# Designs tried in a protein design run: peptides against a protein of PDB entry 5VVV. Part 10

Target 1, 276 residues: chain A of PDB entry 5VVV
Amino acid sequence: FLCGVVEGFYGRPWVMEQRKELFRRLQKWELNTYLYAPKDDYKHRMFWREMYSVEEAEQLMTLISAAREYEIEFIYAISPGLDITFSNPKEVSTLKRKLDQVSQFGCRSFALLFDDIDHNMCAADKEVFSSFAHAQVSITNEIYQYLGEPETFLFCPTEYCGTFCYPNVSQSPYLRTVGEKLLPGIEVLWTGPKVVSKEIPVESIEEVSKIIKRAPVIWDNIHANDYDQKRLFLGPYKGRSTELIPRLKGVLTNPNCEFEANYVAIHTLATWYKSN
Target 2, 276 residues: chain A of PDB entry 5VVV as posed
Amino acid sequence: FLCGVVEGFYGRPWVMEQRKELFRRLQKWELNTYLYAPKDDYKHRMFWREMYSVEEAEQLMTLISAAREYEIEFIYAISPGLDITFSNPKEVSTLKRKLDQVSQFGCRSFALLFDNIDHNMCAADKEVFSSFAHAQVSITNEIYQYLGEPETFLFCPTEYCGTFCYPNVSQSPYLRTVGEKLLPGIEVLWTGPKVVSKEIPVESIEEVSKIIKRAPVIWDNIHANDYDQKRLFLGPYKGRSTELIPRLKGVLTNPNCEFEANYVAIHTLATWYKSN

## One batch from the design tools (peptide; made by RFdiffusion4, then SolubleMPNN)

Design b1_p8_8_s1 (from b1_p8_8, 3 letters changed)
Fold by OpenDDE base, seed 5:
Structure b1_p8_8_s1 (fold): chain B 276 residues (1-276), chain A 8 residues (1-8)
Amino acid sequence: as target 1 above (276 residues)
Amino acid sequence: SRAEAYYS
């Protein structure tokens, strides 16, 4: 069971010292996972093709080493979906080289994220792939296999919540393709019925699990505030029955952008997790 | 963006 934090918000990423402090807290609270997915990290998303500099490499190696020190699984995410051409072998090779570099930093767990992108393929991809889901699954499977089928590999679908599914969760052709064609060792991220789900009913998890043919990892935006910078979410982790735990592969909270605001959010997630 | 997804 993956339980911890995803740094997955828009806005100023946390500094390395904050991330190290996070790892210490995660260990103390008996949590086990950190997903590196800061949307405004340039080489994560907007400039995903660009290799890390020597200085950036040193920082990431240090960060990954710190995660290991605190027994936290460090998952490196990349979001190529803004401008990748899935059918272009050069794009696939570029993605492979980027993930090879991160693997050289000591990273062993990875994620491909296709959240918050347009649902349209370019003309070249339409000639090769029957749908957007087929294109995403193809590259994800190829990368997963290329990396030697790492123990933890995550996929974030474009339809990552109930409200983004067309026509709905159980009938989505996109999610059906993901469920049927995504390799079984790849985990699927999900935010619940909404992008920000006040509640995640057990029945909603059973519904999505059926179509994706696996238990999801919750990307939990309950404490996310990147959509409203005038608000801080300081309340406890709630609206999630502990009956979800045996029905999930994990829960990663995407909390407030302000690192200092997240004590209650993360601590109460830990209490929730340990209560089962 | 997360903001767009929330408000759209």
Scores: peptide ipSAE 0.082, ipTM 0.859, DockQ to the pose 0.413
Fold by OpenDDE base, seed 2:
Structure b1_p8_8_s1 (fold): chain B 276 residues (1-276), chain A 8 residues (1-8)
Amino acid sequence: as target 1 above (276 residues)
Amino acid sequence: SRAEAYYS
């Protein structure tokens, strides 16, 4: 069971010292996972093709080593979906080289994220793939296999919550393709009924699990505040029955952008997790 | 922001 934090917000990413402090807290609270997915980290999303510099590499190696020290699984995410051409072997090779570099930093867990992108393929991809889901699954499976089928590999769908599913969760051709074609060893991220879900009903998890043919990992935006720079979400982790735990592969909370605001958010997630 | 667009 993956339980911890996804740094998945828009805005200024956390600094390395904050991330190290996070790992210390996660360990103390018996959480086990950190997903590196800061939207505005340049080489994560906008410039995903760019290799890390020597200095950036040293920082990431240090960060990954710190995660290991605190027994936190460091999952490196990349979001190529803004401008990747799925059918272009050079793009696939570029993605492979980027993840090879991160593997050299000591990272063993990875994620491919296709959230917050247009549900459209370019002309070249339309000639090769039957759908956007087929394109995403193809590259995800290929990367997963290329990396030697790492123990933890995550996929974030473009339809990552109920409100983004067309026509709905249970009838989504996109999610059906993901469920049928995504290799079974790849985990699927899910956010619940909405982008910010006040509640995640058990029934909603059963519904999505059926179509994706696996228990999801929750990307939980309950404490996310990147959409409102004037608000901090300081309340407890709530609106999630502990009955969800046996129906999930994990829960990763995407909390407030302000690192210092997240004590209650993360601590109460830990309490929730241990209360099963 | 993109965040606002997707979270709204």
Scores: peptide ipSAE 0.077, ipTM 0.854, DockQ to the pose 0.853
Fold by OpenDDE base, seed 1:
Structure b1_p8_8_s1 (fold): chain B 276 residues (1-276), chain A 8 residues (1-8)
Amino acid sequence: as target 1 above (276 residues)
Amino acid sequence: SRAEAYYS
């Protein structure tokens, strides 16, 4: 069971010292996972093709080593979906080289994220792939196999919550393709009925699990504030029955952008997890 | 923001 934090918000990414402090807190609270996915980290999303500099490499190596020191699984995410051409072998090769570099930093767990992108393929991709889901699954499977089938590999669908599913969760052709064609060793991220789910009913998890043919990892936006930085979400982790735990592969909270605001959010997630 | 567009 993956339990911890995803740094998955828009806004200023956390600094390396904050991330190290996070790892210390996660260990202390018996949580086990950190997903590196800051939307405004340039080489994560907007400039995903760009290799890390020597200085950036040293920082990431140090961060990954720190995660290992605190027994936290470091998952490196990349979000190529803004402008990748899935059918272009040069683009696939570029993605492979980027993940090879991160592998050399000592990273062993990875994620491909296709959240918050347009649902339309370019003309070239339409000639090769039957649907957007087919394109995403194809590259994800290829990368997963290329990396030697890492123990932890995550996929974030474009339809990552109930409200984004067309026509709905149980009948989504997109999610059906993901469920049927995504390799079984790849985990699927999900935010619940909404992007920010006030509640995540057990029945809603059973519904999505059926179509994706696996238990999801919850990307939990309950404490996310990047959509309204005038607000801080300081309340406890709530609206999730502990009956979800046996029905999930994990829970990663995407908390407030302000690192210092997240004590209650993360601590109460840990309490929730240990209460099962 | 981009976030506002997707959280709405």
Scores: peptide ipSAE 0.084, ipTM 0.864, DockQ to the pose 0.895
Fold by OpenDDE base, seed 4:
Structure b1_p8_8_s1 (fold): chain B 276 residues (1-276), chain A 8 residues (1-8)
Amino acid sequence: as target 1 above (276 residues)
Amino acid sequence: SRAEAYYS
């Protein structure tokens, strides 16, 4: 069971010292996972093709080593979906080289994220792939296999919540393709009925699990505040029955952008997790 | 964006 934090918000990423402090807190609270997915990290999303510099490499190596020291699984995410041409072998090779570099930093767990992108494929991709889901699954499977089928590999679908599913969760052709064709060792991220789910009913998890043919990992936006710069979410982790735990592969909370605001959010997640 | 996704 993956339980911890995803740094998955828009806005200023946390500094390395904050991330190290996070790892210390996660260990103390008996949580086990950190997903590196800061949207405004340039080489994560907008410039996903760009290799890390020597200086950036040193920082990431140090960060990954710190995660290991605190027994926190470090998952490196990349979001190529803004401008990748799925059918172009050069794009695939570029993605491979980027993840090879990160592997050299000592990272062993990875994620491909296709959230917050348009559903439109370019003309070249339409000639090769039957749908957007087919394109995403193809590259995800290829990368997963290329990396030697790492123990932890995550996929974030474009339809990552109930409200984004067309026509709905149970009938989504996109999620059906993901469920049927995504390799079984790849985990699927999900935010619940909404982008920010006030509640995640057990029935809603059963519904999505059926179509994706696996238990999801919750990307939990309950404490996310990147959508409202005037709000801080300081309340406890709530609206999730502990009955979800045996029905999930994990929960990763995407909390407030302000690192200092997240004590209650993370601590109460830990209490929730240990209460099962 | 997360804002657009939540409020749209």
Scores: peptide ipSAE 0.079, ipTM 0.861, DockQ to the pose 0.440

Design b1_p8_8_s2 (from b1_p8_8, 3 letters changed)
Fold by OpenDDE base, seed 4:
Structure b1_p8_8_s2 (fold): chain B 276 residues (1-276), chain A 8 residues (1-8)
Amino acid sequence: as target 1 above (276 residues)
Amino acid sequence: SLAEKYYS
């Protein structure tokens, strides 16, 4: 069971010292996972093709080593979906080289994120792939196998919540393709019925699990505030029955952008997790 | 916008 934090918000990323402090807190609270997915990290999303500089490499190596020191699984995410051509072997090779570099930093766990992108493929991809889901699954499977089938590999679908599913969760051709064609060792991220789910009913997890043919990892936006810079979400982790725990592969909270605001959010997630 | 996604 993956339980911890995803740094997955838009806005100013956390500094390395905040991330190290996070790892210390996660260990103390018996949480086990950090997903590196800051949207405004240029080499994560907008410039995903760009290799890390020597200085950036040193920082990431130090961060990954710190995660290991605190027994926190460091998952490196990349979001190539803004401008990748899925059918272009050069794009696939570029993605491979980027993840090879991160592997050299000592990273062993990875994620491919296709959230917050347009559903339209370019003309070249339409000639090769039957749908957007087929294109995403193809590259995800290829990368997963290329990396030697790491123990933890995550996929974030473009339809990552109930409200984004067309026509709905149980009938989505996109999620059906993901469920049928995504390799079984790859985990699927999900935010619940909505992007920000006030509640995640057990029945909603049973529904999505059936179509994706696996238990999801919850990307939990309950404390996310990147959509409203004037609000801080300081309340407890709530609206999730502990009956979800045996039906999930994990829960990763995407909390407030302000690192200092997240004590209650993360601590109460830990209490929830240990109450099962 | 990001806000539109969260409130959809």
Scores: peptide ipSAE 0.102, ipTM 0.860, DockQ to the pose 0.411
Fold by OpenDDE base, seed 5:
Structure b1_p8_8_s2 (fold): chain B 276 residues (1-276), chain A 8 residues (1-8)
Amino acid sequence: as target 1 above (276 residues)
Amino acid sequence: SLAEKYYS
């Protein structure tokens, strides 16, 4: 069971010292996972093709080493979906080289994220792939296999919540393709019925699990405030029955952008997790 | 997107 934090918000990423402090807290609270997915980290998303500089490499190596020191699984995410051409072998090779670099930093767990992108393929991809889901699954499977089938590999679908599914969760051709074609060792991220789910009913997890043919990892936006910087979400982790735990592969909270605001959010997630 | 989070 993956339990911890995803740094997955828009806005200023946390600094390295904050991330190290996070790892200390995660260990102290018996949580085990950190997903590196800061949307405004340039080389994560907008400039995903760009290799890390020597200085950036040193920082990431230090961060990954710190995660290991605190027994936190460090998952490196990349979001190529803004402008990747899935059918172009040069794009695939570029993605492979980027993940090879991160592997050299000592990273062993990875994620491919296709959240917050347009649902349209370019003309070249339409000639090769039957649908956007087929294109995403193809590259994800290829990368997963290329990396030697790492123990933890995550996929974030474009339809990552109930409200993004067309026509709905159980009938989505996109999620059906993901469920049927995504290799079984790849985990699927899900935010619940909504992007920001006030509640995640057990029945909603059973529904999505059926179509994706696996238990999801919850990317939990309950404490996310990137969409409203005037608000801080300081309340406890709630609206999630502990009956979800045996039905999930994990829960990663995507909390407030302000690092200092997240004590209650993360601590109460830990309490929730340990209560089962 | 941030907007989608706000309107969903």
Scores: peptide ipSAE 0.100, ipTM 0.867, DockQ to the pose 0.340
Fold by OpenDDE base, seed 3:
Structure b1_p8_8_s2 (fold): chain B 276 residues (1-276), chain A 8 residues (1-8)
Amino acid sequence: as target 1 above (276 residues)
Amino acid sequence: SLAEKYYS
């Protein structure tokens, strides 16, 4: 069971010292996972093709080593979906080289994120792939196999919550393709009925699990505030029955952008997890 | 906007 934090918000990323402090807190609270997915980190999303510089490489190696020191699984995410051409072998090779570099930093766990992108494929991809889901699954499976089938590999769907599913969760052709064709060792991220789910009912997890043919990892936006700069969510982790735990592969909270505001958010997640 | 996604 993956339990911890995803740094998955828009806005200023956390600094390396904040991330190291997070690892100390995660270990202390018996949580086990950090997903590196800061949306405004340039080489994560907008410039995903660009290799890390020597200085950036040193910082990432130090961060990954710190995660290992605190027994936290460091998952490196990349979000190529803004401008990748899925059918172009050069794009696939570029993605492979980027993940090879991160593997050299000592990273062993990875994620491909296709959240917050347009559903429209380019003309070249439409000639090769029968749907957007087929294109995403093809590259994700190829990358997963290329990396030697790592123990932890995550996929974030474009339809990552109930409100984004067309026509709905149980009938989504996109999620059906993901469930049927994504290799079984790849985990699927999900935010619940909504992007910010006030509640995640057990029935809603049973519904999505059926179509994706696996238990999801919850990307939990309950404490997210990147969408409203006037909001600070200081309340406890709530609206999730502990009956979800045996029905999930994990829970990763995407908390407030303000690192110092997240004590209650992360601590109450840890209490919830240990209450099973 | 991001806000529109989170309120959907």
Scores: peptide ipSAE 0.086, ipTM 0.834, DockQ to the pose 0.415
Fold by OpenDDE base, seed 2:
Formats: C-alpha cells, structure tokens, sequence
Structure b1_p8_8_s2 (fold): chain B 276 residues (1-276), chain A 8 residues (1-8)
C-alpha cells in the first residue's frame, strides 16, 4: 500500500530542504511514499525532453538518497503529454534517455502522467493509434518494459476523475482501453469523483476499479490549494471511509503549496491509514 | 487561473 504525499501542484515547487523535512515526517508517521510531480518544475513537464544539468543531477541524487535514508519510496514522475508525439520513435527514445538519467540518480520508481492535457492527438498519432488512450498505453507499456518492469510504476490517466470521464466512469472508452491494455504491473492514479473530491465513496472506487481492472492509487486533492492561493486547507483528512483501504493500492495526498501548512493534512492521513 | 488548468 502506497501512502504519503504527491508534490503535484501548480506554483512554486518545494525546495530540497522542505522535501527532506517531508521525508523525515513521513517516516515518523509511518508513511512510505513521495511522488515527485511538481507541475511547474521545468524539466518535469514543460521541458520534459531536457536532461538535468550536473548541478540539478547532484540535487536530485541527494534528494533520492535522502528518501532512501528515511525509507521513503521516491517515485519520479514525468508529464510529457503537453507536446509529445507518441508515434515518433525519437520522442520515445528521448523519454527513455531522460528516465535513464533519473535511474542513474538511484531512482527505481517512476510515473508517467497524462493529466491536464488536451484530449486530442496530432495528425501523425491519429494515423498510428486508434485512440488517445491507445497512444498513452503504448508508450507507458514500452517505457515500463524498457525500465525492466520496476516494482512501482504509475500511470495518471487524462480522465483521472469522474467528471473528466466521457460519457461516465463505467462507460468510458478511454478508461476501458487503459484497463484492458495497460500492463497489469502498472498502477493507475485516480482522484475520485471530482478534481477536488469532498468525499470519495466506496462505490465510486468499485466502479473505477472495475473498468481499469485494478485497485487505483488515489491522487487526493482534498488539501490542494493551487487553484486558490488565498486559501489554506488546514482541516483533517476526511470524507474517505477506512473501507477504501482494502480497495486501494494507495493514497497520495496533494496538499497545500505552502509546505508549512501541511502538518494536519499529512498527520491525519497517517492516522486514517493506520486505523484500518 | 490555475483552476482552469484542471478543466482544460
């Protein structure tokens, strides 16, 4: 069971010292996972093709080593979906080289994220792939296999919550393709009924699990505030029955952008997790 | 807004 934090918000990413402090807190609270997915980290999303510099590499190696020291699984995410051409072997090779570099930093867990992108393929991809889901699954499976089938590999669908599913969760051709064609060793991220879900009913998890043919990892935006930086979400982790735990592969909370605001958010997630 | 990015 993956339980911890996804740094998945828009805005200024956390600094390395904050991330190290996070790892210390996660360990103390018996949480086990950190997903590196800051939207405005340049080489994560906008410039995903760019290799890390020597200085950036040293920082990431240090960060990954710190995660290991605190027994936190460091999952490196990349979001190539803004401008990748799925059918272009050069793009696939570029993605492979980027993840090879991160593997050299000591990272062993990875994620491919296709959230917050247009649902349209380019003309070249439309000639090769039957749908956007087919394109995403193809590259995800290829990367997963290329990396030697790492123990933890995550996929974030473009339809990552109920409100983004067309026509709905249970009938989505996109999610059906993901469920049927994504290799079984790849985990699927899910956010619940909405982008910010006040509640995640058990029935909603059963519904999505059926179509994706696996228990999801929750990307939980309950404490996310990147959409309203004038607000801090200081309340407890709530609106999630503990009955979800046996039906999930994990829960990763995407909390407030302000690192210092997240004590209650993360601590109460830990309490929730240990209450099963 | 940043919120619009969730709903593109």
Amino acid sequence: as target 1 above (276 residues)
Amino acid sequence: SLAEKYYS
Scores: peptide ipSAE 0.094, ipTM 0.857, DockQ to the pose 0.565

Design b1_p8_8_s3 (from b1_p8_8, 3 letters changed)
Fold by OpenDDE base, seed 4:
Structure b1_p8_8_s3 (fold): chain B 276 residues (1-276), chain A 8 residues (1-8)
Amino acid sequence: as target 1 above (276 residues)
Amino acid sequence: SVAEEYYS
């Protein structure tokens, strides 16, 4: 069971010292996972093709080493979906080289994120792939296999919550393709019925699990505040029955952008997790 | 991920 934090918000990423402090807190609270997915990290999303500099590499190596020291699984995410041509072997090779670099930093766990992108494929991809889901699954499977089928590999679908599913969760052709064709060792991220789900009913997890043919990892936006810079979410982790735990592969909270605001969010997640 | 544009 993956339990911890995703740094998955828009806005200023946490500094390396904050991330190290996070790892210390995660260990202390018996949490086990950190997903590196800061949207405004240029080499994560907008410039996903760009290799890390020597200085950036040293920072990431140090961060990954710190996660290991605190027994926190460091998952490196990349979001190529803004401008990748899925059918172009050069794009696939570029993605491979980027993840090879991160693997050299000592990273062993990875994520491909296709959240917050348009559903439109370019003309070249339409000639090769039957749908957007087919294109995403193809590259995800290829990368997963290329990396030697790492123990933890995550996929974030473009339809990552109930409200983004067309026509709905149970009938989504996109999620059906993901469920049928995504390799079984790849985990699927899900935010619940909404992007920010006040509640995640057990029935809603059963519904999505059926179509994706696996238990999801919750990307939990309950404490996310990147959509409202005037708000801080300081309340406890709530609206999730502990009955979800045996029905999930994990829970990763995407909390407030302000690192200092997240004590209650993370601590109460840990209490929730240990209450089962 | 939570962008303002996706929080409808």
Scores: peptide ipSAE 0.104, ipTM 0.846, DockQ to the pose 0.521
Fold by OpenDDE base, seed 3:
Structure b1_p8_8_s3 (fold): chain B 276 residues (1-276), chain A 8 residues (1-8)
Amino acid sequence: as target 1 above (276 residues)
Amino acid sequence: SVAEEYYS
């Protein structure tokens, strides 16, 4: 069971010292996972093709080593979906080289994120792939196999919550393709009925699990505030029955952008997880 | 993920 934090918000990323402090807190609270997915990190999303500089590489190696020191699984995410051409072998090879570089930093766990992108494929991809889901699954499976089938590999779907599913969760052709074609060793991220789910009912997890043919990892936006600069959510982790725990592969909270505001968010997640 | 564009 993956339990911890995703740094998955828009806005100013956390600094390396905040991330190291997070690892100390995660270990202290018996949480086990950090997903590196800061949307405004240029080489994560907008410039995903660009290799890390020597200085950036040293920082990432130090961060990954710190995660290992605190027994936290460091998952490196990349979000190529803004402008990748899935049918272009050069794009696939560029993604492989980027993940090879991160593997050299000592990273062993990875994620491909296709959240917050347009559903429209380019003309070249439409000639090769029967749907957007087929294109995403193809590259994700190829990358997963290329990396030697790492023990932890995550996929974030474009339809990552109930409100984004067309026509709905149980009938989504996109999620059906993901469930049927994504290799079984790849985990699927999900935010619940909404992007920010006030509640995640057990029946909603049973519904999505059926179509994706696996238990999801919850990307939990309950404490997220990047969508409203006036919001600061200091309340406890709530609206999730502990009966979800045996029905999930994990829970990763995407908390407030303000690192210092997240004590209650992360601590109450840890209490919730240990209550099962 | 969470963006203002996806909450409006």
Scores: peptide ipSAE 0.052, ipTM 0.813, DockQ to the pose 0.553
Fold by OpenDDE base, seed 5:
Structure b1_p8_8_s3 (fold): chain B 276 residues (1-276), chain A 8 residues (1-8)
Amino acid sequence: as target 1 above (276 residues)
Amino acid sequence: SVAEEYYS
């Protein structure tokens, strides 16, 4: 069971010292996972093709080493979906080289994120792939196999919540393709019925699990505040029955952008997790 | 994730 934090918000990423402090807190609270997915890290999303500099490499190596010191699984995410051409072998090779670099930093766990992108393929991809889901699954499976089938590999679908599913979760052709064609060792991220789910009913997890043919990892936006910089979410982790735990592969909270605001959010997630 | 949905 993956339980911890995803740094997955828009806005100023946490500094390396905050991330190290996070790992210490995660260990103390018996949590085990950190997903590196800061949207405004240029080399994560907008400039995903760009290799890390020597200085950035040293920082990431230090961060990955710190995660290991605190027994936290460090998952490196990349979001190529803004401008990748899935059918272009050069793009696939570029993605492979980027993940090879991160693997050289000592990273062993990875994620491919296709959240917050247009649902339209380019003309070249339409000639090769029957749908956007087929294109995403193809590259994800290829990368997963290329990396030697790492123990933890995550996929974030473009339809990552109930409200993004057309016509709905159980009938989505996109999620059906993901469920049928995504390799079984790849985990699927899900935010619940909404992007920000006030509640995640057990029945909603049973529904999505059926179509994706696996238990999801919850990307939990309950404490996310990147959509409303005037608000801090300081309340406890709630609206999730402990009956979800045996039906999930994990829960990663995407909390407030302000690192200092997240004590209650993360601590109460840990209490929730340990209550089962 | 969260920000683009509210500002698009």
Scores: peptide ipSAE 0.094, ipTM 0.851, DockQ to the pose 0.398; fails the geometry check
Fold by OpenDDE base, seed 2:
Structure b1_p8_8_s3 (fold): chain B 276 residues (1-276), chain A 8 residues (1-8)
Amino acid sequence: as target 1 above (276 residues)
Amino acid sequence: SVAEEYYS
C-alpha cells in the first residue's frame, strides 16, 4: 500500500530542504511514499525532454538518497503529454534517455502523467493509434518494459476523475482502453469523483476499479490549494471511509503549496491509514 | 490538480 505525499501542484515547487523534512515526517508517521510531480518544475513537464544539468543531477541524487535514508519510496514522475508525439520513435527514445538519467540517480520507481492535457492527438499519432488512450498506453507499456518492469510504476490518466470521464466512469472508452491494454504491473492514479473530491465514496472506487481492472492509487486533492493560493486547507483528512483501504493500492495526498501548512493534512492521513 | 486554467 502506497501512502504519503504527491508534490503535484502548480506554483513554486518545494525546495530540497522541505522535501527532506517531508521524508523525515513521513517516516515518523509511518508513511512510505513520495511522488515527485511538481507541475512547474521545468524538466518535469514543460521541458520534459531536457536532461538534468550536473548541478540538478547532484540535487536529485541527494534527494533520492535522503528518501532512501528515511525509507521513503521516491517515485519520479514525468509529464510529457503537453507536446509529445507518441508515434515518433525519437520522442520515445528521448523519454527513455531522460528516465535512464533519473535511474542513474538511484531512482527505481517512476510515473508517467497524462493529467491536465488536451484530449487530442496530432495528425501523425492519429495515423498510428486508434485513440488517445491507445497512444498513452503504448508508450507507458514500452517505458515500463524498457525500465525492466520496476516494482512501482504509476500511470496518471487524462480522465483522472469522475468529472473528466466521457460519458462517465463506467462507460469511458478511454478508461476501458487503459484497463484492457495497460500492463497489469502498472498502477493507475485516480482522484475520485472530482478534481477536488470532498468525499470519495466506496462505490466510486468500485466503479473505477472495475473499468481499469485494478485497485487505483488515489491522488488526493483534498488539501490542494494551487487553484486558490489565498486559501490554506488546514482541516483533517476526511470524507474517505477506512473501507477504501482494502480497495486501494495507495493514497498520495497532494497538499497545500505552502509546505508549512501541511502538518495536519499529512498527520491525519497517517492516522486514517493506521486506523484500518 | 488542475490549475485555474483548467477549471474554466
Scores: peptide ipSAE 0.061, ipTM 0.827, DockQ to the pose 0.465

